# Peptides against a protein of PDB entry 4Y8H, part 110

Target 1, 196 residues: chain A of PDB entry 4Y8H
Amino acid sequence: TSIMAVTFKDGVILGADSRTTTGAYIANRVTDKLTRVHDKIWCCRSGSAADTQAIADIVQYHLELYTSQYGTPSTETAASVFKELCYENKDNLTAGIIVAGYDDKNKGEVYTIPLGGSVHKLPYAIAGSGSTFIYGYCDKNFRENMSKEETVDFIKHSLSQAIKWDGSSGGVIRMVVLTAAGVERLIFYPDEYEQL

## One batch from the design tools (peptide; made by RFdiffusion4, then SolubleMPNN)

Design b2_p29_1_s1 (from b2_p29_1, 13 letters changed)
Fold by OpenDDE base, seed 2:
Structure b2_p29_1_s1 (fold): chain B 196 residues (1-196), chain A 29 residues (1-29)
Amino acid sequence: as target 1 above (196 residues)
Amino acid sequence: KLEELLKIAEERFKKDPWMREAAYVPGDL
């Protein structure tokens, strides 16, 4: 897996490859690793497909209950719920999660929750087996307050490089853009990003 | 606790329209 989330001028963009593997076998080429837990709070998932799907579902349910009682949760609140689940069950989970969200007060925010259940707020985060290959590229090319287009290009190039070198990453590049205007899903196919 | 939570999540997955569209994927991400 190669996943990332990047804050930018108008919000945050999540990105992911779409490969699911079983050992060396590609089990699914078009997995959706970008998962909604609230209208404008999403996560990127790495690790066990089953574990991370379950965690995200629980968080979604929790945030629905939260909303009914207290109103729309912050991204930080969502990250806290993820953190609690991942930390309290760390011995039984293989889960690396990036939480990203947008709200009018805090704008775009990114929280990374690596294996073990720590939580880190960052201007951008990368994770998954493919992330190892792109730390240098991301460090060199990330800028704060990029435009939407610049951020899409940054994510596309980053994930393209990760996919190139990581056998566990591949397929399409999916993105979710979270802004005041709403939620937008993007998809980029190998024919486009492999040439970068 | 985790097994119980996973079971709850599995049942919810079947009922949630959004989750159904994002169908369960086995394996590793």
Scores: peptide ipSAE 0.220, ipTM 0.609, DockQ to the pose 0.147; fails the geometry check
Fold by OpenDDE base, seed 4:
Structure b2_p29_1_s1 (fold): chain B 196 residues (1-196), chain A 29 residues (1-29)
Amino acid sequence: as target 1 above (196 residues)
Amino acid sequence: KLEELLKIAEERFKKDPWMREAAYVPGDL
């Protein structure tokens, strides 16, 4: 898996490859690792597909309850729910999560929750086995307050490099853009990103 | 080049140890 979320001038963009594996085999080429937990709060998933799906479902449920009682939750609130689930159940879960969201007050925010359930607020986060290969690239090329286009390009190049070296990553690159204007899903295919 | 990339990662893990736990999560994703 190669996943990332990047804050930018107008919000935040999540990105992910789509490969899933079982043992030595590619099980699925087009899995969607970007999961909605609220209108403009999404997550990237790494680790156990079942565990991360269950966690995301529980978070979505909690955020729906929260909304019905208190109004739209913040990204920090969502990250807190993820953290609580991942940390308190660490002995029974294999999950790495990046939470990203947008709201008018806080703009784009990213919280990464690695295996074990710690939580880290960052301007951008990378995770998954493919991330090992792109720390240098991302550190060199990330800038705060990029444009949407610059950020899409940054994520596309980053994940392309991750996929190049990581046998557990591949398929399509999916992105979700969260801004005041709404939610936009993007998809990029191997014929495009392999040539970068 | 692979060794170079991994060296960069290891240096990052020294600075931020928790990032190793973000990079290496067992499972099918």
Scores: peptide ipSAE 0.718, ipTM 0.963, DockQ to the pose 0.950; fails the geometry check
Fold by OpenDDE base, seed 1:
Structure b2_p29_1_s1 (fold): chain B 196 residues (1-196), chain A 29 residues (1-29)
Amino acid sequence: as target 1 above (196 residues)
Amino acid sequence: KLEELLKIAEERFKKDPWMREAAYVPGDL
């Protein structure tokens, strides 16, 4: 898996590959690792597909309940629910999650929740086995307050490099853009990103 | 080189140890 989320001038963008693996074997399956938990709060998933989906489902329910009682939850609130679930069940879960969201007050925010259930708020986060290969690239090329186009290019190049080296990553690159204007899904195929 | 990339990652893990737990999550994703 190669996943990331990047804050930028107008909000936040999540990105992910689509490969599914079982040990050393590549499964003939394309997985959408970007999951909605609220209108403008999404997550990237790594680890167990079942565990991360279950967690996301629970968070989605909590946020729906929250919305009905108090109004739109913040990204921080969503991250807190994820953290509590992951930390309290860390002995029974195999989950790494990046939470990202947009609201008018806080703009784009990113929270990463690695295995074990800690939580870290960052301008951008990278995770999964493919992320190991792109710490240098991301550190060199990330800038705060990039444009949408600059951020899409940054994520595309980053994940392309991750996929190049990581046998557990591949397939399509998916992105979700969260801004005041709404939600936009993007997809890039191997013939588009392998040449980068 | 691959070795150089992995060395960079290891140096990052020294700064932020939790990042190792974000990079190596077992499972089908």
Scores: peptide ipSAE 0.720, ipTM 0.963, DockQ to the pose 0.891; fails the geometry check
Fold by OpenDDE base, seed 5:
Structure b2_p29_1_s1 (fold): chain B 196 residues (1-196), chain A 29 residues (1-29)
Amino acid sequence: as target 1 above (196 residues)
Amino acid sequence: KLEELLKIAEERFKKDPWMREAAYVPGDL
């Protein structure tokens, strides 16, 4: 897996590859690792597909309940729910999560929740086995307050490099753009990003 | 080149140890 979320001038963009692997077996299964938990709060998933799906479902339910009672939750609130689930159930879960969201007050925010259930607020986060290969690239090329197009290119190049080296990453690159204007899904295929 | 990339990762893990737990999560994703 190669996943990341990047804050930018107008919000936040999540990105992910689509490869799923069980042990040494590269499954033909393509997974959407970008999961909605609220209108403009999404997550990237790493680890157990079942565990992370269950966690995301529970968070989505909690945020729906929250919305009905209190209004739109903040990204921080969503991250807190993820953290509680991951930390309190750490002995029975294999999950790495990146939470990203947009609201008018806080703009784009990113919270990463590694295995074990700690939480870290960052301007951008990378995770998964493919992330091991792109710390240098991301550190060199990330800038705060990039444009949408610059951020898309940054994520595309980053994940392309991750996929190049990580056998557990591949397939399509999916992105979700969260801004005041709404939600936009993007997809990029190997024939495009392998040439970068 | 691979060894260089892994060295960079290890240096980052020294700075932010929790990032190792973000990079190496067992499972099918």
Scores: peptide ipSAE 0.718, ipTM 0.963, DockQ to the pose 0.896; fails the geometry check

Design b2_p29_1_s2 (from b2_p29_1, 13 letters changed)
Fold by OpenDDE base, seed 2:
Structure b2_p29_1_s2 (fold): chain B 196 residues (1-196), chain A 29 residues (1-29)
Amino acid sequence: as target 1 above (196 residues)
Amino acid sequence: SLEELLKIAEEYYKKNPEMAEASHIPGDL
């Protein structure tokens, strides 16, 4: 897996590859690793497909209940719920999660929750097996307050490099753009990003 | 609390049994 979320001028963009593996084997399954937990709060998932799906389902339902009682949750609140689940179940979970969201008050925010269930607020985060190959690239090329287009290009190039070197990453690159204007889903196919 | 979250999960899967099945998709991301 190669996943990332990047804050930018107008919000946040999540990005992910779509490869699923079973042990050492690449499964002929294109999965969506970008998961909605609220209208403008999404997560990137790495690790166990089952574990991360269960966590995301719990969080989604919790946030729905939260919304009905208290109004729209903040991204920080969502990250806190993820953190609680990941930390309290760390002995039984294989989950690496990036939580990203947009609201008018806080704008785009990114929270990374690695194995063990710590939580870190960052201007951008990368995770998954492919992330190892792109730490240097991302550190050199990330800028705060990029445009949407610059951020899409940054994510596309980053994930393309991750996929190039990580056998556990591949397929399509999916992105979700979260801004005041709404939610936009993007998809880029191998023919589009392999040449980068 | 964790206990409250677990209860929420149980209620969710009772209401959405199809999602319980989906949570058992094999493989790694």
Scores: peptide ipSAE 0.209, ipTM 0.687, DockQ to the pose 0.146; fails the geometry check
Fold by OpenDDE base, seed 4:
Structure b2_p29_1_s2 (fold): chain B 196 residues (1-196), chain A 29 residues (1-29)
Amino acid sequence: as target 1 above (196 residues)
Amino acid sequence: SLEELLKIAEEYYKKNPEMAEASHIPGDL
């Protein structure tokens, strides 16, 4: 897996590859590693498909209950719920999560939750087995307050490099853009990103 | 536990099927 979330001028963009593995085999199924937990709060998932799906499902449920009682939750609130689940169940979970969201007050925010259940608020985050190959690239090329187009390009190049070197990453690149304007899904196929 | 979490999620999606995303996917990400 190669996943990332990047804050930018108008909000935040999440990005992911789509490869899934089953044991020693690459699954033929294209997976969506970008999961909605609220209207403008999403997560990137790495690790166990089952574990991360369960966590995301519970967070989604909790945030719906939260909304009914208290109104729209903040991205920080969502990250806190993820953190609690990952930390309290760390002995039984293999989960790496990036939480990203947009609201009018806080704008785009990114929280990374690695194995062990710590939480870190960052301007951008990368995770998954492919992330090791792109730490240097991301560190050198990330800028605060990029445009949407610059950020899409940054994510596309980053994930393309991760996919190139990580056998556990591949397929399509999916993105979710969260801004005041709403939610937008993007998809890029190998014929486009492999040449970068 | 993970098992308890799954049960809670399943109950929620039985009541709110429109909120369910993709079906369970086996393997690793």
Scores: peptide ipSAE 0.192, ipTM 0.658, DockQ to the pose 0.146; fails the geometry check
Fold by OpenDDE base, seed 1:
Structure b2_p29_1_s2 (fold): chain B 196 residues (1-196), chain A 29 residues (1-29)
Amino acid sequence: as target 1 above (196 residues)
Amino acid sequence: SLEELLKIAEEYYKKNPEMAEASHIPGDL
C-alpha cells in the first residue's frame, strides 16, 4: 500500500493506490483505500483490509451519532476516535490510518495514526509499505499552500514513485479532494502515472 | 471511552450485519 494526504491552499487531498495482497500473492481485487467517515472527513487505510474496514465503519457510525447530538464533528474529533480504537486494540490490530478533513474553521487538516495508535497532526502524511521509498521525494517537493493542480501533481508523482518500487502497491491512483466547494473524486490509470 | 466505542460498534453491527461480513474480507492493503 501507498497512501498519503496533503493539505493545500483550499483544503486537503487524500491519495491511494488500489492493490490488495493475500500473503505472497497479489490479488486481482481493486480495493478502495479511501474511505468516507463523514461528508468532508475521509481516511486512507493500510494494513489489514478487514481490521481497517471495521475501524472505519465504527468511526462513521460514531460520527453519525455525534452529528445528531452536537452537529458536524471536527477532523480532530474524528482522528481522536480513530486513535482510541487503534490504541486500545493495538495488540490485535494491523492498521495504519491517515485521517483528513475539511471545515470552514480549520480548513484542511491531516492526522496520521501509525501502528500502535499514536496520533500526529501534520501538513501532509504518507504511509504504507510504499511510503518508505518516497520520504525523500516528498520532503523535497512538498510546499505549503499549493494550488489544487500542484497538489494533485505532487500526489500523483509521489505515489507513482512508491508504486514503481513497492511490489505491494499498484493498480489505479485514487484521490479525494475536500474543499469548501465540496468533495471531488479523481482516478488515474497506470498509463497516466507510469511514465512520470 | 473504549467501552462507549465498543458499544457503538456492537450497535452498528446489530443494525448492519452485512458490514460484519465485510470486516472479514481477506487481504492486506
Scores: peptide ipSAE 0.208, ipTM 0.685, DockQ to the pose 0.146; fails the geometry check
Fold by OpenDDE base, seed 3:
Structure b2_p29_1_s2 (fold): chain B 196 residues (1-196), chain A 29 residues (1-29)
Amino acid sequence: as target 1 above (196 residues)
Amino acid sequence: SLEELLKIAEEYYKKNPEMAEASHIPGDL
């Protein structure tokens, strides 16, 4: 897996590859690793497909209940719920999660929750097996307050490089753009990103 | 609390059995 989330001028963009594996084998299944937990709060998932799906489902339902009682949760609130689940169950879970969201007050925010269930607020985050290959690239090329287009390109190039080197990453690149204007899903196919 | 979250999840999966099945898809991301 190669996943990332990047804050930019108008919000945040999440990105992910779609490859899944079963043990040592690459599966033909194309998985959507970008999961909605609230209207403008999403996560990137790495690790166990089952574990991360269960966690995301729990968080989604929790946030629905939260909304009915208290109104729209912040991205930080969502990240705290993820953190609690991941930390308290760290011995039984294989989950690496990036939480990203947009609201008018806080704008785009990114929280990374690695194995162990710590939480870190960052201007951008990368995770998954493919992330090890792109730390240098991302550090060199990330800029604060990029445009939407610049951010899409940054994510596309970053994930393309990760996929190139990580046998556990591949398929399509999916993105979700979260801004004041709403939610936008993007998809890029190998014929486009492999040439970058 | 985690206990409360687990209870919420149990109720959710009881109401949405298709999601419980989806949560058991094997594989790694």
Scores: peptide ipSAE 0.213, ipTM 0.684, DockQ to the pose 0.146; fails the geometry check

Design b2_p29_1_s3 (from b2_p29_1, 11 letters changed)
Fold by OpenDDE base, seed 5:
Structure b2_p29_1_s3 (fold): chain B 196 residues (1-196), chain A 29 residues (1-29)
Amino acid sequence: as target 1 above (196 residues)
Amino acid sequence: EREKLLEIAEERFKKEPWMREAAFVPGDL
């Protein structure tokens, strides 16, 4: 898996590869690792497909309940719910999560929640096995307050490099753009990103 | 080159150990 989320001038973009694996083999599956938990709060998933889906489902429910009682939740609130689930169940879960969201007050925000259930707020986050190959690239090329196009290119290049070196990453690159204008899904195929 | 990239990651993990837990999550994703 190669996943990331990047804050930019107008919001935040999540990105992910689509390859799934089981044990020592690459599965012939394409999975959407970008999961909605609220209108403009999404997450990237790594680890167990079942565990991360269950966590996301529970978070989605909590955020729906929150909305009915208090109005639209913040990204921080969503991250707190993820953290609580991951930390309290750390002995029974295999999950790495990046939470990203947009609201008018806080703009784009990113929270990463590693296997242990800690939470870290960052301008951008990378995770998954493919991320081990792109710390240098991302550190060199990330800038705060990029344009949408610059951020899409940054994510595309980053994940392309991750996929190049990580056998557990591949397939299509999916992105979700969260801004005041709404939600936009993007997809990029190997023929495009392998040439970068 | 692959080894060099992994060495860069290891240096980051020394500074921020929790990042290893984000990079190495076992499972099918």
Scores: peptide ipSAE 0.754, ipTM 0.970, DockQ to the pose 0.879; fails the geometry check
Fold by OpenDDE base, seed 1:
Structure b2_p29_1_s3 (fold): chain B 196 residues (1-196), chain A 29 residues (1-29)
Amino acid sequence: as target 1 above (196 residues)
Amino acid sequence: EREKLLEIAEERFKKEPWMREAAFVPGDL
């Protein structure tokens, strides 16, 4: 898996590959690792498909309940719910999560929740096995307050490099853009990103 | 080059050990 989320001038973009691997085998399955937990709060998933889906479902439920009682939750609130679930159930979960969201007050925010259930707020986060190959690239090329287009390119190039080196990553690159204007889903295919 | 990239990751993990737990999550994703 190669996943990331990047804050930019107008919000945040999540990105993910789509390869799934069962044991030593590459599953011939295209999985959407970007999961909605609220209108403009999404997450990237790594680890157990079942565990991360269960966590996301619970978070979605909590945020729906929160919305009905208090209005739109902040990204920090969502991250807190994820953290609580992951930390308190660490012995029974194999999950790595990146939470990203947009609201008018806080703009784009990113929280990463590694295996074990710690939480870290970052301007951008990378995770999954493919991330091990792109720390240098990302550090060199990330800039704060990029445009949407610059951020899309940054994520596309980053994940392309991750996929290049990581046998557990591949397929299509999916992105979700969260801004004041709304939610936009993007998809990029190997024939495009392999040439980068 | 692959080994060099991994060395860069290891240097990051020394500074921020939790990042190892973000990079190496067992499972099908």
Scores: peptide ipSAE 0.754, ipTM 0.970, DockQ to the pose 0.879; fails the geometry check
Fold by OpenDDE base, seed 4:
Order: sequence, then C-alpha cells, then structure tokens
Structure b2_p29_1_s3 (fold): chain B 196 residues (1-196), chain A 29 residues (1-29)
Amino acid sequence: as target 1 above (196 residues)
Amino acid sequence: EREKLLEIAEERFKKEPWMREAAFVPGDL
C-alpha cells in the first residue's frame, strides 16, 4: 500500500494506490483505499482490509450520530474517534489510518494514526509499505499552501515513485479532493503515472 | 537505488520512530 494526504491552499487531498495482496499474489488491482466517513472527512487505509473497513464503518456511524445531535463534526473529532478505536483495540486490530478533512474554520487537516493507535497532526502524511521509498522525495518537494494542481502533481509523482519500488503497491492512483467547493474524485492510470 | 531510498527512510525512522509503524502495517492493504 501507498497512501498519503496533503493539506494545501484550498483544503486537503487524499491519495492511494489500489493494489490488494494476499501472500505473494495480487488479489485485486482496483481496491478503493479512500473511504468516506463524513461528507468532507475521509481516510486512507493500510493493513487489514477487514479491520480498517470495520473501523471506518464504526467511525462513520459515530459521525452520523454526532451530526444528528450536534451538527457537522470537525476533522479532529473524527481523528479522535479513530484514535480511540485503534488504540483501545490495538491487540485485535492491524490498522494504519490517515484521516483527512476539510471545514471552513480549520480548512484542510491531516491526522495520521499508525499501527498502535497514536495520533499525529501533520501538514501532510505518507504511510504504507510504499511510503518507505518516498520520504526523501516528499521532504524535498512538499510545500505548504500549494495550489490544487501543484498538490495533485505532488501526490501523483509521490505515489508513482512509491509504486515503482513497492511490489505491494500498484493499480490506479485514486485521489479525493476536499475543499469548500465540495468533493472531487480523481483517478490516474498506470499508462500515465508510470511515465513520470 | 532501492536500497538508497530505504536508507533515507531509516534516517527518518531514527528521528521519528512512530513513522515505522505507519510504513509497516501487516495486512492485505
């Protein structure tokens, strides 16, 4: 897996590869690792597909309940719910999560929750086995307050490099853009990103 | 080149050990 989320001038963009592996085999090339938990709060998933989906389902439920009672939750609130689930159940879960969201007050925010259930608020986060190959690239090329286009390009190049070296990553690159204007899903295919 | 990239990651992990736990999560994703 190669996943990341990047804050930028107008919000936040999540990105992910789509490969699922079982042992030495590619089980699915088009898995959607970007999961909605609220209108403008999404997550990237790494680890167990079942565990991360279960966690996301529970978070989505909590945020729906929260919304019905109190209004739209913040990204921090969502991250807190993820953290509590991942930390309190760490003995029974194999999950790495990046939470990202947009609201008018806080703009784009990113919270990464590694295996074990710690939580870290960052301008951008990378995770998964493919991330090990792009720390240098990301450190060199990330800038705060990039444009949408610059950020899409940054994520596309980053994930392309991750996929190049990580056999557990591949397929399509999916992105979700969260801004005041709404939610936009993007997809980039191997024929495009392999040429970068 | 692959090993050089991993060396860069290891240097980051020395500074921020929790990042290793973000990079190496067992499972099918």
Scores: peptide ipSAE 0.752, ipTM 0.970, DockQ to the pose 0.929; fails the geometry check
Fold by OpenDDE base, seed 2:
Order: sequence, then C-alpha cells, then structure tokens
Structure b2_p29_1_s3 (fold): chain B 196 residues (1-196), chain A 29 residues (1-29)
Amino acid sequence: as target 1 above (196 residues)
Amino acid sequence: EREKLLEIAEERFKKEPWMREAAFVPGDL
C-alpha cells in the first residue's frame, strides 16, 4: 500500500494506490482505499481490509450521531474517534489510518494514526509499505499552501515513485479533493503515471 | 537506488519511531 494526504491552499487531497495483496498474490488491482466517514472527512486505509473497513464504518456512525446532536464535526473530532477505536482495540486490530478533512474554520487538516493508535497532526502524511521509498522525494518537494494543481501533481509523482519500488503497491492512483467547493474524485492509470 | 531510498526511510524512523508503524502495517492493504 501507498497512501498519503496533503493539505494545500484551498483544502486537502487524499491519495492512494489500489493494489490488494494476499501473500505474493495480487488479489485485486482496483481496491478503493479512500473511504468516506463524513461529507468532507475521508480516510486512507492500510493493513487489514476488514479491520479498517469496520473502523471506518463505526467512525461514520459516530460522526452521523455527532452531526445530529452538535452539527458538522471537525476533522479533529473524527481523528479522535479513530484514535479511540484504534488504541483501545489495538490487540484485535491491524490498522493504519490517515484521516483528512476540510471545514471552513480549520481548512484542510491531516491526522495520521499508525499501527498502535497514536495520533499525529501534520501538514501532510504518507504511510504504507510504498511510503518507505518516498520520504526523500516528499521532503524535497512538499510546500505549504500549494495550488490544487500543484498538489495533485505532487501526490501523483509521489505515489508513482512509491509504486515503482514497492511490489505491494500498484494499480490506479485514486485521489479525493476536499475544498469549500465540494468533493472531487480523481483517478490516474498506469500508462499515465508510470512515465513520470 | 532502492537501498539508498530505504536508508533515507531508516533515518526518518530514527527521528520519528512511530513512522515505522505507519509504514509497515500487516494485511491485505
């Protein structure tokens, strides 16, 4: 897996590869690792497909309940719910999560929750086995307050490099853009990103 | 080049140990 989320001038963009692997076998080429938990709060998933989906489902429920009582939750609130689930159930879960969201007050925010259930707020986060190959690239090329187009390009190049070196990553690159304007889903195919 | 990239990652993991747990999560994803 190669996943990341990047804050930018107008919000945040999540990105992921789409490969699912069971042992040495590629089980699915086009898995969607970007999961909605609220209208403008999404997550990237790594680890157990079942565990991360279950966690996301529970978070979605809690955020719906929150909305009914208090209005639209912040990204921080969503990250807190993820943290509580991942940390308190760490003996029975294999999950790595990046939470990203947008609201008018806080703009784009990113929280990463690695295996074990710690939480880290960052301008951008990378995770999964493919991320090990792009720390250098991301450190050199990330800038705060990029444009949407610059950020899409940054994520596309980053994940392309991760996929190049990581056998557990591949397929299509999916992105979700979260801004005041709404939610936009993007997809990029191997023929496009492999040439970068 | 592959090994060099992994060396960069290891340097990051020394500074931020939790990042190792973000990079290596067992499972099908």
Scores: peptide ipSAE 0.755, ipTM 0.970, DockQ to the pose 0.915; fails the geometry check

Design b2_p29_1_s4 (from b2_p29_1, 13 letters changed)
Fold by OpenDDE base, seed 3:
Structure b2_p29_1_s4 (fold): chain B 196 residues (1-196), chain A 29 residues (1-29)
Amino acid sequence: as target 1 above (196 residues)
Amino acid sequence: KLEELLKEAEKAIEKNPEMKEAWFVPGDL
């Protein structure tokens, strides 16, 4: 898995590969690792598909309940719910999660929740086995307040490099753009990003 | 070049320990 979320001038973009692995084998399945937990709060998932889906489902439920009582939750609130679940169940979960969201008050925000259930707010986050290969690239190329297009390109290039080196990453690159304007889904195919 | 990438990763992680994650999280994702 290669996943990331990047804050930019107008919000935040989440990105993920789509490869699913089963043991030592690469499954010929396109998995969506970008999961909605609220209208403009999404997460990237790594680790156990079952564990991370269960966590995301619970978070979604809590955020729906929160919304009914208090209105739209902040991204920080969502990250806190994720953190609580991941930390309290750390002995029984295999989950690496990046939470990203947009609201008018806080703009784009990214929270990373690595294995163990800590939470860290960052301008951008990378995770998954493929992230190993792009820490240096991302550190060198990330800039604050990029345009949407610059951010899409940054994510595309980053994930392309991750996929190039990580046998557990591949397939399509999916992105979700969260801004004041709404939610936009993007997809990029191997024939495009492999040439980067 | 792989070795170079790994060295760069180590340096980046040292600089930004809060971004550190397991090199591999077991699972189908």
Scores: peptide ipSAE 0.212, ipTM 0.797, DockQ to the pose 0.699; fails the geometry check
Fold by OpenDDE base, seed 5:
Structure b2_p29_1_s4 (fold): chain B 196 residues (1-196), chain A 29 residues (1-29)
Amino acid sequence: as target 1 above (196 residues)
Amino acid sequence: KLEELLKEAEKAIEKNPEMKEAWFVPGDL
């Protein structure tokens, strides 16, 4: 897996590869590792597909309930719900999650929640087995307040590099753009990103 | 090249220690 979320001028973009593995075997399956938990709050998933899906489902339910009672939750609130679930169940879960969201007050925000259930707010986050190979690239090329196009390009290049080196990453590159304008899904195929 | 990438990763993590914990999570994703 190679996943990331990047804050930019107008919001946040999540990105992921789509490869699914079963142990040492690479399944010919496309998995959506970008999961909606609220209109403009999404997450990137790594680790156990089952565990992370269960967590995301629970969070989505809680945020729906929250919305009905209190209005739209903040990204921080969503991250807190994820953190609580991951931390309380850390002995029984294999989950690495990046939470990203947009609201008009806080703009784009990114929270990373690693295996232990801690939470860290960052301008951008990378995770998964492929992230090992792109820490340097991301550190060198990330800039705050990039345009949408610059951020898409940054993520596309980053994930392309991760996929080149990580056998557990591949397939299509998916992105979700969260801004005041709404939600946009993007997809990039190997014929494009392998040329980068 | 791999060694170079790993060295770059180490340097990046030194600047942002909080990123280290997100380095790897085993599983089918």
Scores: peptide ipSAE 0.243, ipTM 0.819, DockQ to the pose 0.752; fails the geometry check
Fold by OpenDDE base, seed 4:
Structure b2_p29_1_s4 (fold): chain B 196 residues (1-196), chain A 29 residues (1-29)
Amino acid sequence: as target 1 above (196 residues)
Amino acid sequence: KLEELLKEAEKAIEKNPEMKEAWFVPGDL
């Protein structure tokens, strides 16, 4: 898996590869590593598919209840719910989560929740087995307040490099753009990113 | 090139220790 979320001028973009592994089998099918937990709050998932799906489902439910009682939750609130679940179950949970969201007050925000269930607010985050290969690239090329196009390009190049070197990453690159304008879903195929 | 990428990763993590634990999560995703 190679996942990332990047804040930019107008909001935040989440990105992920789509490869899944079951035992010794590697599949290049489109996988939902980008998961909606609220209208403009999403997460990137790495680790156990079952564990991370369960966590995301619980968070989504909590945020739905929250919305009915208190209105739209902040991204920080969502990250806090993820953090509590991951920390409380850290001994039995294999989950690496990146939470990203947009609201008019806080704009785009990214929270990373690695193994152990700590939470860190960052301008961008990367995770998964493929992230090892792109820490240097991301550190050198990330800039705050990029345009949408610059950010899409940054994520595309980053994940392309991760896929190139990580046997556990591949398939399509999916992105979700969260801004004041709404939610936009992007997809890039191997013929598009392998040439980068 | 792989060794170079790993060295760059180590340097980047030293600058951003908060991201260290996100290096690798084993599993099917």
Scores: peptide ipSAE 0.158, ipTM 0.755, DockQ to the pose 0.766; fails the geometry check
Fold by OpenDDE base, seed 1:
Structure b2_p29_1_s4 (fold): chain B 196 residues (1-196), chain A 29 residues (1-29)
Amino acid sequence: as target 1 above (196 residues)
Amino acid sequence: KLEELLKEAEKAIEKNPEMKEAWFVPGDL
């Protein structure tokens, strides 16, 4: 898996590959690792598909209840719910999660929740087995307050490089753009990103 | 090449320890 979320001038963009594995083999399955937990709060998932889906489902339910009582939750609130679930169940979970969201007050925000259930707020986050290969690239190329186009290109190049080196990453690159304008879903195929 | 990428990763993590992530998360994702 190669996943990332990047804050930019107008919000945040999440990105992920789509490859899944079973045992020692690459599975012929395309999985969407970008999961909605609220209108403009999404997460990137790594590790166990079952564990991360269960966590996301619980968070989504919690945020629905929150919304009914208090209105739209902040991204920080969502990250806190993820953190509680991941930390309290860390002995039985294999989950690496990036939480990203947009609201008018806080703009785009990113929280990373690695194995163990800690939480870290960052301008951008990378995770998954493929992320190992792009720490240097991301450090050199990330800039704060990029445009949407610059950010899409940054994520596309980053994930392309991760996929190139990581046998556990591949398939399509999916992105979700969260801004004041709404939610936009993007997809890029191997014929495009392999040429980068 | 690959070794260089890993060395760059180690340096980047040293600079930004809050961004440290497991290099491999077991699972089907």
Scores: peptide ipSAE 0.241, ipTM 0.818, DockQ to the pose 0.695; fails the geometry check

